# Peptides against a protein of PDB entry 3QIS, part 4

Target 1, 334 residues: chain A of PDB entry 3QIS
Amino acid sequence: PSLELSRREFVFENVKFRQLQKEKFQISNNGQVPCHFSFIPKLNDSQYCKPWLRAEPFEGYLEPNETVDISLDVYVSKDSVTILNSGEDKIEDILVLHLDRGKDYFLTISGNYLPSCFGTSLEALCRMKRPIREVPVTKLIDLEEDSFLEKEKSLLQMVPLDEGASERPLQVPKEIWLLVDHLFKYACHQEDLFQTPGMQEELQQIIDCLDTSIPETIPGSNHSVAEALLIFLEALPEPVICYELYQRCLDSAYDPRICRQVISQLPRCHRNVFRYLMAFLRELLKFSEYNSVNANMIATLFTSLLLRPPPNLMARQTPSDRQRAIQFLLGFLL

## One batch from the design tools (peptide; made by RFdiffusion4, then SolubleMPNN)

Design b1_p8_2_s3 (from b1_p8_2, 4 letters changed)
Fold by OpenDDE base, seed 1:
Structure b1_p8_2_s3 (fold): chain B 334 residues (1-334), chain A 8 residues (1-8)
Amino acid sequence: as target 1 above (334 residues)
Amino acid sequence: STSEDLLL
């Protein structure tokens, strides 16, 4: 079997969080026999591509002189955003297009990623006084490393926060403040807030706005700004309630005093963000006659974002655990 | 216990 490929090199410029890019190429059976093609893993890889890449179709049959179009789709989800923001991963891959009893054809994928405040740690964002796109990638690495070390020191209660002459971190990320301040000012009376989806184009504009600027006003509808807050919370590498406290939140769910003690043990940035979000959501609930928002809906929605089960427990979450998680959050909304 | 109300 033999194939001809119209292209073997693909460049994806300015890849952004949640922005789909597509490149297409053709494969043609220039042989005299039918061939089966498939994208195959490299020797040490479990998958034929990185999580942010896909081929469609990834396998198929070609008759002699048949041609098929293959789409290479680049999409940075919440699952890839953190490692791309840190520069641990890059927009580079090699695809192996295999023919049954034939040759291997190598495809080179390259490009550049543009960092996002989405998928960046709360600790790193509290140190970023400027938009993330103004921060050199090398400094993003340093900020994440320093953030990890401060999280560990805070959890261990070992070092008083050295009030050294380093620029004081923000109490909450500016991106969360911008989103919540906008919603507080403009969305408290918005009917079906957090229930109506935002527009995908507006969501991209909001993400780009937060990544590149400190706006006076966030662009888009109240629904898009509300969904952007949900996407932000979902994309956090560590949820607002750190994984280490997950089980203690469930165990305390029916004791409001213990719940407050558990929250007091969060790292400073996480604790501040949690308290800030709870204050906002309690304010939003005062306008329930206008916005159709109730405590049970909000608790159900935000519990999955703020109180995520650790990855090792996700597959084991019981309906009882979910109800305890909701009850934990309700104790801060009522 | 002073709730430091994070000023919105």
Scores: peptide ipSAE 0.023, ipTM 0.621, DockQ to the pose 0.177
Fold by OpenDDE base, seed 5:
Structure b1_p8_2_s3 (fold): chain B 334 residues (1-334), chain A 8 residues (1-8)
Amino acid sequence: as target 1 above (334 residues)
Amino acid sequence: STSEDLLL
């Protein structure tokens, strides 16, 4: 069996979080026998491609002189955004197109990723006084390393570094402040807030705005700004309530005093973000007659974002664990 | 519930 490929080198320029890019190529059976083709893993890989890449179709049959179009889709989800922001991974891959009883064809994938405040740690964002696109990639690495060391020192109750007044971390990320301050000013009376989805085009504009600027006003509808806050919280590499405290939150869910003690043990930035969000959500609940928002809806929605099970426990979360997690959050909303 | 002040 033999194939002809229209292209073997693909470049994806300016790849961004949640922005789909597509490149297409043709494969043709230039042989005299039917061919089965498939994308196969390399010797040390479990998958035929990296998590941000997909081929469609990834397998098929070609009769003699048949031609098929293959789409290469690049999409950075919450599952790939953190490793691309840190520069641990890059927009580079090699695909192996295998023919049954035939040859291997290698495809080269390359490109560049544009960093996002989405999928960046709360610790790094508290040190980041400028938009992420203004920060050199080398300095982003240093900020993540310093943020890891500060998280460890905060957990160990070590004395805050006597950093000069110019070097002091923000109390909360500016991106969270911008989103919540906008919602507080403009969305408290918004009917069906957090119940109506945003527009995908407006969500992309909000992400690009937060990555590139410090706006006076966030673009888009109140629904798109509200959904952007949910996407931000979901994309965090570590949830607002750190994984180390997850089980203690469930165990304390019916004791409001122990719940407050557990939150007091969070790293400074995580604790500040949690308190800031709870204060905002309690304010939003005062307008329930206008916005149709209630404590049970808010607790159910935000619990899955703020109090995520550790990755090793995700597959084992019981309905009882989910109800305890909701009850934990309700103790801060009521 | 003590109103934890919004961090401004």
Scores: peptide ipSAE 0.021, ipTM 0.631, DockQ to the pose 0.234
Fold by OpenDDE base, seed 3:
Order: C-alpha cells, then structure tokens, then sequence
Structure b1_p8_2_s3 (fold): chain B 334 residues (1-334), chain A 8 residues (1-8)
C-alpha cells in the first residue's frame, strides 16, 4: 500500500486559550490495493497526539484512487492551559500516520502559544502587577517557582521575609478583581446571572482583554463577564480551596466555626480570593428578587469550581461528599 | 481590609 499526502508540515501561529485553530490536508491512495490508515502513538507515548491536538478522522479505509480530507484541530482547554503557560509543554508534536502493511508517514506540528492569566496560579498572578502578555516568559517561570516556595512557607506557617514594599504581592489577582468589581457594579440586578451562558465571541474578547490590558471596563454582556469568572476559576491549576484542605472542608461542613478555621489555613492569596468571592456572592444574594440567584444554585455551581476533589479522589466522590462540599460553601453564603 | 472592604 502507498499514500500521497498534500502536506506534512503544519504551523499554528499565536495559539490562545479556548481559540480553535484548524489546518487541513488530503491523503490519497496512489496504490493498487485498499489501504487502512491510522494515527499511532510514538514509542513510549500512550496517545497518538498531545491533549491540545486532534486529528479527524484519526483512522479509516481508502480504496485505490480514493482521497480523504483530514482536519488537524488545535484547541487549548483547561486541561492543557497550565502546562502551556509555564512552558512545560509547547505547540510542537510529531504525528505518525501508519499504513497497515505499509510505511509510516511523519507529520510535523509546530507553532507558538500566547500565555494567559487563565490557567495561571493565584500565587503567580498576585505577583503580576502588569498584564501577563507584558511579562517575559523567563520571568513567568521565576514567578511560578517563587510562588511555589511562598505557598510552601505559608502552609508551614513561616513568617514571610520582609520583602521590600515594591515586591509586595497583590491581595487578590487583578484579573479576579476586575471581573468581580464589574459584576458587583453592573450585574447585581441582571436576571438569570450565572444561569444564562455568555457569547463565545465576548468570552474571547474578555480573555484577550485581561491577558493584554488593565481595562477600566470589561467588554461584553454581564452574562459573558459572569461566565468568564467561572472559566477563570475552573482553569486554575489548583482550586481556590487547595487540595490539601479538601477532606477537612468535608469533615467540617456542618460546623461553621471549624469551616472558618480551615479557610484561615489557606495560603494568603487563596484565602483572600475565597473571602473576596464569598463577600461578592453574599452581596449578589441580596438582589435575588432581581437576579433570580439563590444560595443553593450558587453553592452548587461554585462548589465544583472552588472545592474540587484531588485528582486521586475524583473517581471516588460520593453523593454524600458532594452534599458536604455544597454545605461547606452554604455556611459562607448564608 | 476585610473581604467586604475589597468590594467597596
């Protein structure tokens, strides 16, 4: 069997979080026998491609002189954004198009990723006084390393070194402040807030705005700004309530005093963000007659974002554990 | 400042 490929090199320029890019190529059976093709894993890989890449179709049959179009889709989700922001992963891959009883055909994927404040740690964002796109990639690595060390010191209850007044971290990330301040000012009377989805184009504008600027006003509808806050919280590499405290939150869920003690043990940035979000959500609940928002809806929605089970426990989460997690948040909303 | 002072 033999294939002809219209292209073997693909470049994805300026890849961004949640922005789909597509490249297409054609494969043709220029042989005299039917061909089965498939994308196969490289040696030591479990998958034929990286998580941000997909081929469609990834397998098929071609009769002699038959031709098929293959789409290469690049999409950075919440599952790939953190490793791309840190530079641990890159927009580079090699695909192996295998032909049964034939040859392997190699496809080269390359490109560049543009960092986002979405999928960046709360610790790093508290150190970023400028938009992430103004921060050199080398300095992003240093900020993540320093942020990890300061998180560990905070967990160990070590007194922070008396850092000079210029190096003091923000109390909360500016991106969270911008989103929440906008919602507080303009969305308290918004009917069906957090229940109506935003517009995809507006979400992309909000993400690009937060990555590149410090706006006075966030663009888009209140629904798009509200969904952008949910996407931001979902994309965090570690949830606002750190994984180390997850079980203690469940165990304390019916004791409001113990719940507050657990929150007091969060790293400074996580604790500030949690308290800031809870204050906003309590304010939003005062306008329930206008916005149709209730404590049970908010607790159910935000529990999955703020109080995620550790990856090793996700498959073991019981309905009782979920109810305890909701009850934990309700104790801060009521 | 409390979390309420951050909204004001």
Amino acid sequence: as target 1 above (334 residues)
Amino acid sequence: STSEDLLL
Scores: peptide ipSAE 0.017, ipTM 0.641, DockQ to the pose 0.284
Fold by OpenDDE base, seed 4:
Structure b1_p8_2_s3 (fold): chain B 334 residues (1-334), chain A 8 residues (1-8)
Amino acid sequence: as target 1 above (334 residues)
Amino acid sequence: STSEDLLL
C-alpha cells in the first residue's frame, strides 16, 4: 500500500487559548490495493499527538484511488494552557501516519503560542503590572520560577525582603480585579447571572482584551464576563485554594472558625483572591431578588473551581467530599 | 473588612 499526501508540514501561527485552528490535507491511495491508515504513537508516547492537537479522522480505510480529507485541529484547553504559557510545551509535534503493512509518513506540526493570563499562576499574575502579551517570554519564565519560590516561602512563613515600591506584587491579579469590578458594577441585577452561558465570540474578545490591554470596560455581555471569570478560575494551574489545603478544607467544612483559619494559611495572593471573590459573591447574593442567584447555587458552582481536589485525588472524589467542599464555601457566603 | 476595601 502507498499514500500520496497533499501536505506534510503544518504551521499554526498565533495559537491562543480556546481559539480553534484547523489545517486540512488530503491523503490519496495511489496504490492498487485498499489500505488502512492510522495515526500511531511515537516510541515512548502514549498518544499519537499532544493534548492540544487532534486529527480527524485519525484512522480509516481507503480504496484504490480514494481520497480523504484529514483535519488537524489545534485547540488549547485549560488542560494545555499552563504548560504552553510557561514554555514547557510548544506548538511543535510530529505525527506518524501509519499504513497497515506499508510505510510511515511523518507530518511536522509547528507554530507559535501567544501567552494568556488564563492558565497563568496567581503568583505570576500578581507580579504582572502590564498585560501578559507585553511581558517578554524570558521574563514570563523568570516570573513563574520566582512565583514558585514565593509560594514556598509563603508556605514556610518566610518574610519577603522589602523590595522597592515599584516591585511590590499586586494584592490580586489585575485580570481578576477587572472581571469582578465589572460584574460588581454592571451585573449585580443581571437575571440568571452565572446560570446563562456567555457567547463564544465575546469570551474570545474578553480573553484577548485581558491578555493585551488594561481596558476601562470589559467587552461583552454580563453573562460573557461572568463566564470568563469561571473560565479564568478553572484554568488556574493552582486553584484559589491551594491543593495542600484541600483536605483541611473538607475536614473543617462544618466549623466556620477552622475554615477561616485554613484560609488564613493560603499564600498571600491566593488568600487575597479568595477574600475578594467571597466579598463579591456576598454582595451579589444581596441582589438575589433581581439576579435569581442563591448561596447554594453559587457555592456549588464556585466550589468546583476554587476547591479542586489534588490531581492524585481527582479520581477518588466522593459525593460526600463534594458536599463538604460546598459546605466549606457556604460558610463564607452566608 | 479588608475584603470590602478591595471592591471599593
Scores: peptide ipSAE 0.018, ipTM 0.646, DockQ to the pose 0.291

Design b1_p8_2_s4 (from b1_p8_2, 5 letters changed)
Fold by OpenDDE base, seed 4:
Structure b1_p8_2_s4 (fold): chain B 334 residues (1-334), chain A 8 residues (1-8)
Amino acid sequence: as target 1 above (334 residues)
Amino acid sequence: RTAEDLLK
């Protein structure tokens, strides 16, 4: 069996968080026998492609002289955004199109990723006084490495923040400030806030706006701005409540005094963001007569974002653990 | 109240 491929090299320029790109090619059975094709893993890979890439169809049958269109879809989700922001991963892959009893055909995927404030650590963002797209990629890597080292130093209580030559970090990321300030100003009376989805086009505009500028006003509906905040919190590599404190939050969930002590142990940026979000959400709850928002709904929604189980425990999260996590957050909303 | 007033 043999195939003819219309294209073997694919370039995905300016790949962005949550922006789908598609490239298509044709495969044709130029042989005299039916053939089965499939994308197969490379040696030592578990998957035929990286998590941000998909082929559709990824397998199929071709009769003699049959042609099929294959779509290569590039989509950076929350699961890939962090490793692409850091440059740990890149928009590069090699796909192996296997023909049963035939040859392997190699497809080259290349391109560039545009960094996002979504999927960037709170610590790194607190050091970014300018939009992330204005920061050189080399400096992003350094800021993430420094972020990790400062988190470790903060946990170890070892080094006073040298007040010297480094520009003082922001108390909270400007992106969170922009989102929450907008919601606080314009969305407190918005019916069904955090219950109604935003528009995908507006979400993309909000993301691009936060990545490229410091706007006076965030574009889009209150629902889109609210959903953008949820997406931002979900995409954080380390949740607002650090993984190290997860179990202690569950253990303290019914003691509001211990809950506050646990939060006091968060790294400065995380603690500030947590307090800022809780202050906003408590103000939002004062308008419950207008916005239909209640503490249980908000606690349920935000707990999944703010108090995520560590990756090693994610598969073991019980309904009891979820209820404790919700109860922990309720103690800050009431 | 601004977002800054919520940080105080």
Scores: peptide ipSAE 0.023, ipTM 0.686, DockQ to the pose 0.920
Fold by OpenDDE base, seed 1:
Structure b1_p8_2_s4 (fold): chain B 334 residues (1-334), chain A 8 residues (1-8)
Amino acid sequence: as target 1 above (334 residues)
Amino acid sequence: RTAEDLLK
């Protein structure tokens, strides 16, 4: 069997979080026999491609002189955004198109990723006084490493960090401040807030706006700004309530005093963001007659974002654990 | 009230 490929090199320029890019190529059976093709893992890989890449179709049959179009889709989800923001991973891959009883055909994927404040740690963002696109990638790595070390120190040292003469971190990320301040000013009376989805185009504009500027006003509808806040919280590499405190939150869910004590043990930035969000959500609940928002809906929605099970426990989360997690958050909303 | 007033 033999294949002809119309293209073997693909460049994905300016890849962004949640923005789909597609490149297409044709394969043709230029042999005299039917052939089966498939994308196969490289040696020591479990998958034929990186998580941000896919081929469609990834396998198939071709009769002699038959042709098929293959789409290469690049999409950075919450699962790939953090490692791309840090430069730990890059928009580079090699695909192996295998022909049964035939040859391997190598496809080269390349490109560049544009960093996002989405999928960046709260600690790093509290140190970023400028939009992330103005920060050199080398400095993003340093900020993430420093943020990890400061988090560990803040968990181990009950002592107030002597904020030496270095530029004081923001109390909360400017991005979450912008989102919440906008919602507080303009969305408290918005009917079906957090229940109506935003527009995908507006969500992309909001993400791009937060990544590139410090706007006076966030673009898009209140629904799009509200969904952008949810996407931001979901994309955090570590949830607002750190994974280390997850079980303690569940265990304390029915004791409001212990719940507040658990929150006091969060890293400073996480604790500030949690308190800020709870203050906003309590204010939003005062307008329930206008926005149709209630404490149970908000607790259910935000619990999945703020109090995520650690990756090792995610598959084992019981209905009881979910109810405890919701009850924990309700103690801050009521 | 600003977002800063929610942190106080």
Scores: peptide ipSAE 0.025, ipTM 0.697, DockQ to the pose 0.883
Fold by OpenDDE base, seed 5:
Structure b1_p8_2_s4 (fold): chain B 334 residues (1-334), chain A 8 residues (1-8)
Amino acid sequence: as target 1 above (334 residues)
Amino acid sequence: RTAEDLLK
């Protein structure tokens, strides 16, 4: 069996978080026999492609002289955004199109990624006084490494690092401040806030705005700004409540005094973000007659974002664990 | 009231 391919090289320029790009090519059976094609893993890989890439279709049958269009889709989700922001991964891959009883065909994927404040750690963002697109990639790596070392030092020493003559970190990321300040000013009376979805185009504009500028006003509807905050919290590599405290939050869920002690043990930036979000949400709940928002809805929504089970426990989360997690957060909203 | 007033 044999195939003819219309292209073997694909370039994805200016790849962004949550922005789908597509490149298409054609495969034709130029042989005299039916053939089965499939994308196969390389040696030592578990998948035929990186998590941000897919082929559609990824397998199929071709009769003699039959032709199929294949779409190569690049999409950076929350699962790939962090490793692309740090430059640990890149928009580069090699696909192996295998022909049963035939040869392999290699496809080259290349391109560039544009970093986002979405999927960047709270510690790194607290050190970024400028938009992430103004920060050199080399400096982003240094900020992430320094952020990891400070998180470890803060957890081990329980002593505030004596902030030497270096520029003091922000108390909260400017991106969170911008989102919450907008919602606090304009969305407290918004009917169905956090219940109505935002518009996908407005969400992309908000992400691009936060990545490239420090705006006076965030573009889009209150619903889009509210959903952008949820997406930001979901995309964090480490949730606002660090994974190491997850079980202690569940164990303390019915003791409000112990809950406050657990939160006091968070790294400074995580603790500040948590307290800031809880203060905002308590203010939003005062307007429940206007915005239709209640404490149970907010606790249920934000618990899944702020108090995520660590990856090794995700598959084992019980309904009881979920209820304890909600009860933990309710103690800060009421 | 600003977001800064929620941090104080």
Scores: peptide ipSAE 0.023, ipTM 0.693, DockQ to the pose 0.914
Fold by OpenDDE base, seed 3:
Structure b1_p8_2_s4 (fold): chain B 334 residues (1-334), chain A 8 residues (1-8)
Amino acid sequence: as target 1 above (334 residues)
Amino acid sequence: RTAEDLLK
């Protein structure tokens, strides 16, 4: 069996968070026998491609002289955004198109990724006074390393941060401040806030705006700005309540004094973001007659974003653990 | 009241 491929090299320029790109090619059975094709893993890989890449179809049969179109889809989700922002991963892959009882065909995937404030750590963002697209990639790596080291020092109760010439971090990321300030100013009376989805085009404009500028006003509807806040919180590599405190939050869920003590042990930026969000949500709940928002809905929604189980516990979360997590947040909303 | 007043 043999195949003819219309193209073997694919370039995905300016890949961004949540922006789908597609490249297509044709495969043709130029042999005299039916053939089965499939994309196969390389040696030591579990998958035929990286998590941000997909082939459709990824397998199939071709009769003699049959042709099929294959789509290569590049999509950076919350699951890939952090490793692409840090430069740990890149828009590069090699696909192996296997022909049963035939040869392998190699496809080269290349391109460039544009960093996002979405999927970047709260600690790194607190050190960024400018939009992330103005920050050199080399400096992003340094900011992530410095952020990790400061988190570890804070957790170890080590010596107070030397008053050295390092610019003081922001109290909260400018991006989350912009989102929450907009919602506080314009969305407190918005009916069905956090219940109505935003528009995908507006969400993309908001993301691009936050990545490239410091706007006076965020573009889009209140629903799109609200959903952008949810997407931002979901995409965080470390949730607002750090994984190390997850179990303590569940254990304290019915003791408001212990809950406040647990929050006081968060890294400074995480603690500030948590307090800022809780203050905003308590203000939003005062307008429940206008916005149809209630404490149980908000606690249920934000628990999955702010108080995520550690990766080792995700598969074992009980209904009781979920209820304790919701109760923990309710103690800050009421 | 601004979002900054919520941080206080």
Scores: peptide ipSAE 0.022, ipTM 0.681, DockQ to the pose 0.942

